# Ledger of designs, part 10: peptides against a protein of PDB entry 1Y0J

Target 1, 39 residues: chain A of PDB entry 1Y0J
Amino acid sequence: EARECVNCGATATPLWRRDRTGHYLCNACGLYHKMNGQN

## One batch from the design tools (peptide; made by RFdiffusion4, then SolubleMPNN)

Design b1_p11_1_s3 (from b1_p11_1, 4 letters changed)
Fold by OpenDDE base, seed 2:
Structure b1_p11_1_s3 (fold): chain B 39 residues (1-39), chain A 11 residues (1-11)
Amino acid sequence: as target 1 above (39 residues)
Amino acid sequence: SLLEELKEKAL
């Protein structure tokens, strides 16, 4: 099975990240969430 | 999210 970003649905990223609850985020979304603390 | 909106617009 293919992993996908829980925020944008991307299936490819240079670096997979995880939110505080353990959900996978692509690099871009992970950084966005970290910086803004919101969607 | 804002990022989602930006990605969508890029399509």
Scores: peptide ipSAE 0.039, ipTM 0.507, DockQ to the pose 0.360; fails the geometry check
Fold by OpenDDE base, seed 4:
Structure b1_p11_1_s3 (fold): chain B 39 residues (1-39), chain A 11 residues (1-11)
Amino acid sequence: as target 1 above (39 residues)
Amino acid sequence: SLLEELKEKAL
């Protein structure tokens, strides 16, 4: 199975990121979480 | 939304 962003469900991204508990986020969602601490 | 704007910029 393909990796998915836990926030938006995207399966492709220029850069995979991870949240504080290790869940995968796409680049955009990862940046959003980092900057705002929100979905 | 901010999230959608960031998604577009990330592409």
Scores: peptide ipSAE 0.041, ipTM 0.549, DockQ to the pose 0.478
Fold by OpenDDE base, seed 5:
Structure b1_p11_1_s3 (fold): chain B 39 residues (1-39), chain A 11 residues (1-11)
Amino acid sequence: as target 1 above (39 residues)
Amino acid sequence: SLLEELKEKAL
């Protein structure tokens, strides 16, 4: 199996993050979501 | 969105 960022589809990242509902986000997208509260 | 921001930077 392979994990992928629900925002950009990336399958590799220095750090996997999770949004408020538990979906996986790559580090970059996770930080963006945290800062802006949306995609 | 992040994807839209990236698209903008590419133009």
Scores: peptide ipSAE 0.030, ipTM 0.472, DockQ to the pose 0.218
Fold by OpenDDE base, seed 3:
Structure b1_p11_1_s3 (fold): chain B 39 residues (1-39), chain A 11 residues (1-11)
Amino acid sequence: as target 1 above (39 residues)
Amino acid sequence: SLLEELKEKAL
């Protein structure tokens, strides 16, 4: 199996992030979520 | 959008 960003489906990123509930996000989506609190 | 811009930078 391969890890995927729960927001955009990306399977590779310079830095994996996780939201408050533990879901994996690529760096870009993680930053977006942090800045906006949503997507 | 911001998300799209961030994705471009992250690639």
Scores: peptide ipSAE 0.044, ipTM 0.567, DockQ to the pose 0.525

Design b1_p11_1_s4 (from b1_p11_1, 3 letters changed)
Fold by OpenDDE base, seed 1:
Structure b1_p11_1_s4 (fold): chain B 39 residues (1-39), chain A 11 residues (1-11)
Amino acid sequence: as target 1 above (39 residues)
Amino acid sequence: SLLEKLVEEAL
């Protein structure tokens, strides 16, 4: 079992984030989506 | 872009 960012596939990040439906995002992808509302 | 954000985090 290895966690992956659902957006970029990264398996490691300084901070795991989650979207509103509970999917895991790496820190960078989570922040980007939060700021821009898109990939 | 998303790629730029990923690079910023990695570097």
Scores: peptide ipSAE 0.066, ipTM 0.603, DockQ to the pose 0.389
Fold by OpenDDE base, seed 2:
Structure b1_p11_1_s4 (fold): chain B 39 residues (1-39), chain A 11 residues (1-11)
Amino acid sequence: as target 1 above (39 residues)
Amino acid sequence: SLLEKLVEEAL
């Protein structure tokens, strides 16, 4: 039951984020997706 | 993409 970033596979992050379809992203990847609309 | 950039830096 370990959570992983769907983009980079990281298992730890200061802040878990979610994309518009509910998939988990680490903080860095989530911010990138938000700013650019893609991974 | 971010993943592509991370992979490029790692290789």
Scores: peptide ipSAE 0.043, ipTM 0.526, DockQ to the pose 0.250
Fold by OpenDDE base, seed 4:
Structure b1_p11_1_s4 (fold): chain B 39 residues (1-39), chain A 11 residues (1-11)
Amino acid sequence: as target 1 above (39 residues)
Amino acid sequence: SLLEKLVEEAL
């Protein structure tokens, strides 16, 4: 089993984040979503 | 943009 960012599909990141519904996001995508509320 | 954020993390 491998974890992947639901936004970009990355399987590795310095820091895994999660959206409000628990989906995993890589650090970059998580920060982007947090700042902009969009992909 | 999303791409810019991905690049910032990669580089």
Scores: peptide ipSAE 0.067, ipTM 0.596, DockQ to the pose 0.385
Fold by OpenDDE base, seed 5:
Structure b1_p11_1_s4 (fold): chain B 39 residues (1-39), chain A 11 residues (1-11)
Amino acid sequence: as target 1 above (39 residues)
Amino acid sequence: SLLEKLVEEAL
């Protein structure tokens, strides 16, 4: 069971984030989504 | 961009 970022596929990150629907995002993608409202 | 953010975190 390997968790992966739904946006970029990364399997490791300093901080796992989650989008509004509960999907996992790596830190970088999560921040990007938050800043821009999209991937 | 998304790619730039990923690179920024990796550095």
Scores: peptide ipSAE 0.066, ipTM 0.605, DockQ to the pose 0.385

Design b1_p11_2_s1 (from b1_p11_2, 3 letters changed)
Fold by OpenDDE base, seed 4:
Structure b1_p11_2_s1 (fold): chain B 39 residues (1-39), chain A 11 residues (1-11)
Amino acid sequence: as target 1 above (39 residues)
Amino acid sequence: PLPPVVDEPPP
């Protein structure tokens, strides 16, 4: 399987994160969402 | 919105 960030489409990241509904986010997008609450 | 930089995994 190949994982993709649902926000930016990245396929590689130092740390995979997940949103509240279980979608995968790369580390950068996950942190961005965490800090801002949205894309 | 997207973050300005997407982190690259370590080697």
Scores: peptide ipSAE 0.079, ipTM 0.585, DockQ to the pose 0.043; fails the geometry check
Fold by OpenDDE base, seed 5:
Structure b1_p11_2_s1 (fold): chain B 39 residues (1-39), chain A 11 residues (1-11)
Amino acid sequence: as target 1 above (39 residues)
Amino acid sequence: PLPPVVDEPPP
């Protein structure tokens, strides 16, 4: 069971992020969420 | 144990 970005499904990223509810996001999706006020 | 840390590094 590999870690997976809950937004795009990516299993690899330079930096794993975690949203405010604890879901894993790849770096790109995490930044998008951060910049657009999404959690 | 401590609660999980929310990791949201700056851009």
Scores: peptide ipSAE 0.076, ipTM 0.582, DockQ to the pose 0.164
Fold by OpenDDE base, seed 3:
Structure b1_p11_2_s1 (fold): chain B 39 residues (1-39), chain A 11 residues (1-11)
Amino acid sequence: as target 1 above (39 residues)
Amino acid sequence: PLPPVVDEPPP
C-alpha cells in the first residue's frame, strides 16, 4: 500500500490532505487547489 | 482523520 497525490503523483509530503471526494493530495497541491479554487 | 483541502461551509 502506497499513497500518491492525485495531482502530482508525489509519494511523500509533510502533510497529506483530502479533497471533498476523499482523494489524497500532498500538502503543496492541496494548498494550491485551496488558494486557486481548483478541485 | 486527514485535513481537508478546503473547509467549505454548506450552502
Scores: peptide ipSAE 0.083, ipTM 0.610, DockQ to the pose 0.214
Fold by OpenDDE base, seed 2:
Structure b1_p11_2_s1 (fold): chain B 39 residues (1-39), chain A 11 residues (1-11)
Amino acid sequence: as target 1 above (39 residues)
Amino acid sequence: PLPPVVDEPPP
């Protein structure tokens, strides 16, 4: 399969995260949004 | 296991 971060398009990350509706985020983008609420 | 859940990103 081909997984991508819906925010930055990264295809590899130390830890995949998901938003509350199930979309995949890389670890960095997930943490960034969690802390800042911005892209 | 399922990945950790984070806040939904803005549009």
Scores: peptide ipSAE 0.097, ipTM 0.632, DockQ to the pose 0.222

Design b1_p11_2_s2 (from b1_p11_2, 4 letters changed)
Fold by OpenDDE base, seed 1:
Structure b1_p11_2_s2 (fold): chain B 39 residues (1-39), chain A 11 residues (1-11)
Amino acid sequence: as target 1 above (39 residues)
Amino acid sequence: PLPPVVEEPPP
C-alpha cells in the first residue's frame, strides 16, 4: 500500500504531515492549509 | 514522530 495526501492525492513528499483527524497531508498541502486555513 | 498537526483541509 502507498500513503496518499488526502487533499491532493500525492503519494510522495519530503515530509508527511497530518490533519487534526490524523489523516495524511503532503508537505505542500499541510503548509498551505496551515498558512491559509483553506484549500 | 510527525510534525505538528495541521488544520484539517476543507472539503
Scores: peptide ipSAE 0.101, ipTM 0.643, DockQ to the pose 0.178; fails the geometry check
Fold by OpenDDE base, seed 2:
Structure b1_p11_2_s2 (fold): chain B 39 residues (1-39), chain A 11 residues (1-11)
Amino acid sequence: as target 1 above (39 residues)
Amino acid sequence: PLPPVVEEPPP
């Protein structure tokens, strides 16, 4: 399967996360949004 | 299952 972070386009990450609508985020982007609420 | 969900990213 092919998976990409919907925020930065990364295809690899130590930990995949998901947003409340089910879209995939890399660990870094998921944490960034959790902390800052913006791109 | 994946870890807890985060806020939906803005456009």
Scores: peptide ipSAE 0.095, ipTM 0.630, DockQ to the pose 0.183
Fold by OpenDDE base, seed 4:
Structure b1_p11_2_s2 (fold): chain B 39 residues (1-39), chain A 11 residues (1-11)
Amino acid sequence: as target 1 above (39 residues)
Amino acid sequence: PLPPVVEEPPP
C-alpha cells in the first residue's frame, strides 16, 4: 500500500504531513496548506 | 491551489 498525497498525488516526499482530518499530504502540499490555510 | 513545486526526497 503506497502512500499518496491527497492533494497532488505524490508518492514520495521528504516528510509526510497530515491534515486536520488525517489525510496524508506531501511536505510541499502540507506547507502550502499551512501557509495559505487551504489549497 | 497546488504548490508550485513538489519536492522530491533526497537520495
Scores: peptide ipSAE 0.080, ipTM 0.586, DockQ to the pose 0.043; fails the geometry check
Fold by OpenDDE base, seed 3:
Structure b1_p11_2_s2 (fold): chain B 39 residues (1-39), chain A 11 residues (1-11)
Amino acid sequence: as target 1 above (39 residues)
Amino acid sequence: PLPPVVEEPPP
């Protein structure tokens, strides 16, 4: 089994994050929202 | 434990 970022499909990241429904995001995609995203 | 939750995936 392998984990994948639900946004970009990456299978490796320095830090896995989650969205509020429990889906996994890579660090880069998670930080995109934190740094530049809305909401 | 995981870092802070993101509301939704970015574009």
Scores: peptide ipSAE 0.102, ipTM 0.650, DockQ to the pose 0.145

Design b1_p11_3_s1 (from b1_p11_3 with P1A E8L)
Fold by OpenDDE base, seed 2:
Structure b1_p11_3_s1 (fold): chain B 39 residues (1-39), chain A 11 residues (1-11)
Amino acid sequence: as target 1 above (39 residues)
Amino acid sequence: AKPVPPPLPPP
């Protein structure tokens, strides 16, 4: 099994992030979510 | 388990 970004499906990233509910995001999606996200 | 949040526009 491999970790996936719950937003874009990426399986590789320089830095795994987590949203406020604990879901894994790639670095790019995590930064985007932090600035723009509403989930 | 927690639901997966809706997708956002790609960065």
Scores: peptide ipSAE 0.083, ipTM 0.566, DockQ to the pose 0.115
Fold by OpenDDE base, seed 5:
Structure b1_p11_3_s1 (fold): chain B 39 residues (1-39), chain A 11 residues (1-11)
Amino acid sequence: as target 1 above (39 residues)
Amino acid sequence: AKPVPPPLPPP
C-alpha cells in the first residue's frame, strides 16, 4: 500500500503534506486544502 | 484506518 493523496489519489509528489487532522495530501492538494479548507 | 476528509476540488 503505497502512500497516496487522500484528495486526488496521487502516489508521487515533490512534497508530502498533511492536513490539520493528519491525512496525507500531495503538495498541490495540500496547498489547496490549506487555502480553501474549513478553518 | 483513519477517516478520509471529503474531497475538495482538484487544484
Scores: peptide ipSAE 0.081, ipTM 0.568, DockQ to the pose 0.117
Fold by OpenDDE base, seed 1:
Structure b1_p11_3_s1 (fold): chain B 39 residues (1-39), chain A 11 residues (1-11)
Amino acid sequence: as target 1 above (39 residues)
Amino acid sequence: AKPVPPPLPPP
């Protein structure tokens, strides 16, 4: 099993992030969610 | 904790 971004499904990223509920996001999606007030 | 929001478009 491999880690996946829960938003976009990416399996590789320069930096794994986690949302406020602990689910993994790639760097780009994590920043996008943060920018939009959802992370 | 807040519920998980719906997925957003990828950047």
Scores: peptide ipSAE 0.085, ipTM 0.548, DockQ to the pose 0.064
Fold by OpenDDE base, seed 3:
Structure b1_p11_3_s1 (fold): chain B 39 residues (1-39), chain A 11 residues (1-11)
Amino acid sequence: as target 1 above (39 residues)
Amino acid sequence: AKPVPPPLPPP
């Protein structure tokens, strides 16, 4: 099995991030969430 | 440039 972003499904990223409950986000989705502020 | 990612789904 492969790691994937829980938002967009990407399986590769320059930097894996995590949401506040520990789910993996790709760099782009993590930054988007950080900048737009809500989930 | 490339589009922004979609918003995160609700919990």
Scores: peptide ipSAE 0.066, ipTM 0.564, DockQ to the pose 0.065

Design b1_p11_3_s2 (from b1_p11_3, 3 letters changed)
Fold by OpenDDE base, seed 1:
Structure b1_p11_3_s2 (fold): chain B 39 residues (1-39), chain A 11 residues (1-11)
Amino acid sequence: as target 1 above (39 residues)
Amino acid sequence: SLPVPPPVPPP
C-alpha cells in the first residue's frame, strides 16, 4: 500500500519524482535516471 | 530501470 521507488524500493525520500511514464522514483533514483538519460 | 544508484552524499 505504501508508495515505493520503482527502481530501488525505497518507501521514504525527501522528494518523490516521477519518470516519463509516471512511475514514482525516490529523489536519488530520479536524479540518477536523469543523469544517465532515462528519466 | 537503471541500476540502484550509489549513495547520495549530503548537501
Scores: peptide ipSAE 0.065, ipTM 0.594, DockQ to the pose 0.078
Fold by OpenDDE base, seed 5:
Structure b1_p11_3_s2 (fold): chain B 39 residues (1-39), chain A 11 residues (1-11)
Amino acid sequence: as target 1 above (39 residues)
Amino acid sequence: SLPVPPPVPPP
């Protein structure tokens, strides 16, 4: 049950992030979501 | 398991 970014499918990242509903995002996708007002 | 949000453009 390896962790994956729900946006890009990456399995490795310097920092795992979670959106407001608890879904895992890699650092890059998490920052993109934050900047663009997404989850 | 939770639903996933729709994908957004890559950063």
Scores: peptide ipSAE 0.102, ipTM 0.585, DockQ to the pose 0.116
Fold by OpenDDE base, seed 3:
Structure b1_p11_3_s2 (fold): chain B 39 residues (1-39), chain A 11 residues (1-11)
Amino acid sequence: as target 1 above (39 residues)
Amino acid sequence: SLPVPPPVPPP
């Protein structure tokens, strides 16, 4: 199964990130989470 | 796998 961002559903990104609980996020969503301190 | 966290605004 293909990896996808748990927030926006994107299946491709320049950089896969992970949230604090280990879920995969695309680069953009990961940065948003980081800046806003929220899941 | 793991619980999905609450969504945040998409890009």
Scores: peptide ipSAE 0.102, ipTM 0.581, DockQ to the pose 0.104
Fold by OpenDDE base, seed 2:
Structure b1_p11_3_s2 (fold): chain B 39 residues (1-39), chain A 11 residues (1-11)
Amino acid sequence: as target 1 above (39 residues)
Amino acid sequence: SLPVPPPVPPP
């Protein structure tokens, strides 16, 4: 088992984030979602 | 099953 970003598939990131439904996003994708009101 | 967030530009 390995965690991966549900958006880009990355398996490594400086910081794992979660969206509003609890799914894992890498730092970059999570920040993008947050900036656009989707995280 | 879990929903997938809308895709955004990858890093």
Scores: peptide ipSAE 0.103, ipTM 0.585, DockQ to the pose 0.118

Design b1_p11_3_s3 (from b1_p11_3, 3 letters changed)
Fold by OpenDDE base, seed 5:
Formats: sequence, C-alpha cells, structure tokens
Structure b1_p11_3_s3 (fold): chain B 39 residues (1-39), chain A 11 residues (1-11)
Amino acid sequence: as target 1 above (39 residues)
Amino acid sequence: TLPVPPPVPPP
C-alpha cells in the first residue's frame, strides 16, 4: 500500500501532488497533467 | 476506490 504515482508508478518523488479528482501523482507527472490541462 | 485517470506521456 505504498503510495504510487497513478501515471508512471513511481514510488518516490520530491513532492507528491494530487490531481483534481484526488489521485496521487509524482511531481513530474503532476506538472505534466497541469500543463496539459488534464486531471 | 477512486478511478485512475488515463495515462499521459511520461516526463
């Protein structure tokens, strides 16, 4: 039950982000989603 | 359980 990025599966990141629906994303994937207008 | 969003290109 370790936290994982729902996009890339990473288990470690400098900053955990959450998308607009509450799913956990690593920093990089979260920024990608944000910049591309996705969750 | 929350639905997982569709994957996007990896960074």
Scores: peptide ipSAE 0.106, ipTM 0.586, DockQ to the pose 0.116
Fold by OpenDDE base, seed 1:
Structure b1_p11_3_s3 (fold): chain B 39 residues (1-39), chain A 11 residues (1-11)
Amino acid sequence: as target 1 above (39 residues)
Amino acid sequence: TLPVPPPVPPP
């Protein structure tokens, strides 16, 4: 019952984000995907 | 998914 980033596996982050399909991403991965057109 | 991003530098 723990959330994890679908990209890097992190289980803790200052801010949980979600990709375009609704999967959870940590803040860092979410921003990375966003900057590269995947979020 | 994309590759794991590089380390995030402190603000």
Scores: peptide ipSAE 0.057, ipTM 0.579, DockQ to the pose 0.077
Fold by OpenDDE base, seed 2:
Structure b1_p11_3_s3 (fold): chain B 39 residues (1-39), chain A 11 residues (1-11)
Amino acid sequence: as target 1 above (39 residues)
Amino acid sequence: TLPVPPPVPPP
């Protein structure tokens, strides 16, 4: 099985992040969510 | 089912 960013579909990232409901986001998408108050 | 986070610009 392979992990996938629920936002952009990336399967590789230097750091996996998770949103408030536990879904996986790549580092870039996770940081964007965090900066915009949506993570 | 799990909710989907709001879409944001991809890397």
Scores: peptide ipSAE 0.103, ipTM 0.579, DockQ to the pose 0.117
Fold by OpenDDE base, seed 3:
Structure b1_p11_3_s3 (fold): chain B 39 residues (1-39), chain A 11 residues (1-11)
Amino acid sequence: as target 1 above (39 residues)
Amino acid sequence: TLPVPPPVPPP
């Protein structure tokens, strides 16, 4: 299978992250979520 | 269908 960021659709990232409910996010999107506290 | 917050800016 192929993993993709649920926010931007990226299929490759230096570090996969997860949102509060467990959905996969690329590093950049995950950090943005973390800093802003929301999607 | 439930309201969904807008996506964060893409990289």
Scores: peptide ipSAE 0.106, ipTM 0.550, DockQ to the pose 0.067

Design b1_p11_3_s4 (from b1_p11_3, 3 letters changed)
Fold by OpenDDE base, seed 3:
Structure b1_p11_3_s4 (fold): chain B 39 residues (1-39), chain A 11 residues (1-11)
Amino acid sequence: as target 1 above (39 residues)
Amino acid sequence: SLPVPPPLPPP
């Protein structure tokens, strides 16, 4: 099964991140989320 | 200089 970033749909990333509820984010979306304080 | 990913949708 393929993993996808729940924000942008990317299927590959140098580092998988997760939001506080456990949803997978690619590195870029995860950093954007963290840096901008998004939910 | 690099594109920013789209903002996360609200929960």
Scores: peptide ipSAE 0.053, ipTM 0.545, DockQ to the pose 0.063
Fold by OpenDDE base, seed 5:
Formats: sequence, structure tokens, C-alpha cells
Structure b1_p11_3_s4 (fold): chain B 39 residues (1-39), chain A 11 residues (1-11)
Amino acid sequence: as target 1 above (39 residues)
Amino acid sequence: SLPVPPPLPPP
């Protein structure tokens, strides 16, 4: 039940992010979502 | 809960 990125499955990241729907993303995946205008 | 978004290219 450890937190994990819903995109890549990473369980550790310098900064946990959340997409517009509220799902957790690692920093890298969150930035990818942000940069590409996706939720 | 809420739907998981579709996968994006990995970092």
C-alpha cells in the first residue's frame, strides 16, 4: 500500500505530485503531464 | 474511486 506513481509505478521521488484528477505521480511523470497539458 | 489516467511515456 506504499504510495506509487500511477504512471510508472515508482515508489520514491523527490516530490510527489498529483494530476488534475488527484492521482499521485512521481515528479518526473507529473512534470510530463503538466508539460503536455494532460490530467 | 476515480479513473486512473492513461499511461504516458516513462521518464
Scores: peptide ipSAE 0.086, ipTM 0.562, DockQ to the pose 0.101
Fold by OpenDDE base, seed 4:
Structure b1_p11_3_s4 (fold): chain B 39 residues (1-39), chain A 11 residues (1-11)
Amino acid sequence: as target 1 above (39 residues)
Amino acid sequence: SLPVPPPLPPP
């Protein structure tokens, strides 16, 4: 059971984030999502 | 289970 970013497939990140629906994102993808408000 | 959202630009 390894966590994976639902956007880019990364399995390691300095900080795991979650989108509004609860899906796991790496730090970079999560910040992009947060700053732009949509996929 | 929940659907995977559409892709964002990769980092």
Scores: peptide ipSAE 0.087, ipTM 0.565, DockQ to the pose 0.102
Fold by OpenDDE base, seed 1:
Structure b1_p11_3_s4 (fold): chain B 39 residues (1-39), chain A 11 residues (1-11)
Amino acid sequence: as target 1 above (39 residues)
Amino acid sequence: SLPVPPPLPPP
């Protein structure tokens, strides 16, 4: 199975990130999450 | 697998 961002559903990204609980986020969503402290 | 968190606003 393919990996996807749990926020936006993207299946490709320059850098896979993980949120504080270990869920995969694309680079953009991960940075947004980090900067805004959401969820 | 892990639960999906609530969606964030788009970056």
Scores: peptide ipSAE 0.072, ipTM 0.561, DockQ to the pose 0.102

Design b1_p11_4_s1 (from b1_p11_4 with L3R R4L)
Fold by OpenDDE base, seed 1:
Structure b1_p11_4_s1 (fold): chain B 39 residues (1-39), chain A 11 residues (1-11)
Amino acid sequence: as target 1 above (39 residues)
Amino acid sequence: PFRLPAPPPEP
């Protein structure tokens, strides 16, 4: 199995992040979510 | 695995 960003589907990222609910996000999506509170 | 119902962030 391969991990993927639950938002954009990316399978590789410089840094895996997790949202407040524990879902895996790539670095870019995670930062966006953190800054805006949403995707 | 599942997808969140949200579009990806803008570049």
Scores: peptide ipSAE 0.095, ipTM 0.607, DockQ to the pose 0.123
Fold by OpenDDE base, seed 2:
Order: sequence, then structure tokens, then C-alpha cells
Structure b1_p11_4_s1 (fold): chain B 39 residues (1-39), chain A 11 residues (1-11)
Amino acid sequence: as target 1 above (39 residues)
Amino acid sequence: PFRLPAPPPEP
């Protein structure tokens, strides 16, 4: 098993992030989600 | 784990 970004499906990232409900996001998707409030 | 119903952010 491998971790995946729940938004884009990436399996590798410089920094794993989590959304407000605890789902894993890659750095890029996580920052986007944080700044815009949605994917 | 599951995929969220949203596309990846645009570059």
C-alpha cells in the first residue's frame, strides 16, 4: 500500500498535507485547497 | 482511502 493524494492521485510529494477532515493531499493540492477552500 | 470528487488544481 502507498499513500495517494485524494485529489490528484500523486504518490510522492515534498510534503504531505491533510485537509480539514484528515484526508491526505500532496503539497500542491493541499496549498490550493487551503487557499481556495476547495479542490 | 478514496478519491475526492474534484479535479486537480490547474497549474
Scores: peptide ipSAE 0.094, ipTM 0.613, DockQ to the pose 0.123
Fold by OpenDDE base, seed 3:
Structure b1_p11_4_s1 (fold): chain B 39 residues (1-39), chain A 11 residues (1-11)
Amino acid sequence: as target 1 above (39 residues)
Amino acid sequence: PFRLPAPPPEP
């Protein structure tokens, strides 16, 4: 199995992040989500 | 898991 960013589908990132409900996001998508509250 | 319904941010 391989982890995937639930937003963009990336399978590799310098830092895996998780949203408020525990979904995995790559660093870029995680930061975007954090700043905007949505994808 | 599942994909979020909203599209990804612009590159």
Scores: peptide ipSAE 0.092, ipTM 0.611, DockQ to the pose 0.123
Fold by OpenDDE base, seed 4:
Structure b1_p11_4_s1 (fold): chain B 39 residues (1-39), chain A 11 residues (1-11)
Amino acid sequence: as target 1 above (39 residues)
Amino acid sequence: PFRLPAPPPEP
């Protein structure tokens, strides 16, 4: 199986990120979450 | 960061 961004479902990204509770986010969603505190 | 009824921001 492939890793998925928990927000958008992307399976590929230049950089995998994680939220504060450890869920995987693609780079774009991770940056959005970091900057806004939410999806 | 989970999916919501509203669409998430696009990558």
Scores: peptide ipSAE 0.096, ipTM 0.630, DockQ to the pose 0.179

Design b1_p11_4_s2 (from b1_p11_4 with L3R)
Fold by OpenDDE base, seed 1:
Structure b1_p11_4_s2 (fold): chain B 39 residues (1-39), chain A 11 residues (1-11)
Amino acid sequence: as target 1 above (39 residues)
Amino acid sequence: PFRRPAPPPEP
């Protein structure tokens, strides 16, 4: 039971982010999501 | 609307 990015499955990141509905994203996926929108 | 999936972080 470890946190993972809901987009790419990464379990480690310099900075955990969250989307608008609270799903955890790694830093890279979170930045992409922020700039380009929902998958 | 359709969005491309976010890429994984580079190692």
Scores: peptide ipSAE 0.121, ipTM 0.677, DockQ to the pose 0.064
Fold by OpenDDE base, seed 4:
Structure b1_p11_4_s2 (fold): chain B 39 residues (1-39), chain A 11 residues (1-11)
Amino acid sequence: as target 1 above (39 residues)
Amino acid sequence: PFRRPAPPPEP
């Protein structure tokens, strides 16, 4: 199995991020989530 | 992932 971004399903990213509850996000989705507080 | 589904950001 592989880690996946909970938003876009990406399995590779320059930097894994987490949301406020610990779900993994790719760098791009993590930044988007941080800026918009959504998804 | 907690409010509503959002599309991935543009590259």
Scores: peptide ipSAE 0.135, ipTM 0.712, DockQ to the pose 0.086; fails the geometry check
Fold by OpenDDE base, seed 2:
Structure b1_p11_4_s2 (fold): chain B 39 residues (1-39), chain A 11 residues (1-11)
Amino acid sequence: as target 1 above (39 residues)
Amino acid sequence: PFRRPAPPPEP
Protein backbone atom coordinates (compact mmCIF):
# COMPACT_ATOMS: atom_id res chain seq x y z
CA GLU B 1 0.00 0.00 0.00
CA ALA B 2 0.97 3.62 -0.51
CA ARG B 3 0.55 6.67 1.70
CA GLU B 4 -1.95 9.19 0.35
CA CYS B 5 -2.62 12.84 1.02
CA VAL B 6 -6.05 12.89 2.66
CA ASN B 7 -6.88 16.09 0.77
CA CYS B 8 -5.74 15.59 -2.83
CA GLY B 9 -4.89 11.88 -2.97
CA ALA B 10 -1.28 12.43 -4.00
CA THR B 11 1.02 9.50 -3.26
CA ALA B 12 4.29 11.41 -3.63
CA THR B 13 5.53 14.69 -2.18
CA PRO B 14 8.84 16.31 -1.28
CA LEU B 15 7.70 16.43 2.35
CA TRP B 16 4.91 14.59 4.12
CA ARG B 17 3.03 16.67 6.66
CA ARG B 18 0.37 15.82 9.22
CA ASP B 19 -2.71 17.73 10.28
CA ARG B 20 -3.65 18.39 13.91
CA THR B 21 -5.26 14.97 14.23
CA GLY B 22 -2.44 13.08 12.56
CA HIS B 23 -3.73 12.59 9.02
CA TYR B 24 -1.15 12.71 6.25
CA LEU B 25 -1.03 15.64 3.86
CA CYS B 26 1.34 16.33 1.00
CA ASN B 27 3.58 19.35 1.47
CA ALA B 28 1.40 21.67 -0.59
CA CYS B 29 -1.89 20.61 1.01
CA GLY B 30 -0.34 20.72 4.46
CA LEU B 31 0.79 24.30 3.94
CA TYR B 32 -2.61 25.22 2.54
CA HIS B 33 -4.35 23.60 5.50
CA LYS B 34 -2.08 25.36 7.97
CA MET B 35 -2.73 28.71 6.34
CA ASN B 36 -6.51 28.34 6.11
CA GLY B 37 -7.23 26.21 9.18
CA GLN B 38 -9.69 24.05 7.28
CA ASN B 39 -10.17 20.60 5.71
CA PRO A 1 -9.23 16.97 5.90
CA PHE A 2 -12.50 15.69 7.34
CA ARG A 3 -14.19 19.04 7.59
CA ARG A 4 -15.14 21.10 4.55
CA PRO A 5 -12.66 20.02 1.88
CA ALA A 6 -10.02 22.48 0.78
CA PRO A 7 -9.18 22.64 -2.91
CA PRO A 8 -5.99 20.85 -3.89
CA PRO A 9 -3.19 23.33 -4.51
CA GLU A 10 -1.63 23.69 -7.92
CA PRO A 11 0.97 20.98 -8.59
Scores: peptide ipSAE 0.138, ipTM 0.713, DockQ to the pose 0.088; fails the geometry check
Fold by OpenDDE base, seed 5:
Structure b1_p11_4_s2 (fold): chain B 39 residues (1-39), chain A 11 residues (1-11)
Amino acid sequence: as target 1 above (39 residues)
Amino acid sequence: PFRRPAPPPEP
């Protein structure tokens, strides 16, 4: 299996991020989540 | 990811 962004389903990203509970986010979704506090 | 949805990244 491949890692997926829990928000958009992307399987590739320049930088994997994690949300505050440890779920994987692609870079773009992770940045958005960080700035807006929720997703 | 578990609250308000974020917009998808642009391709």
Scores: peptide ipSAE 0.134, ipTM 0.698, DockQ to the pose 0.100; fails the geometry check

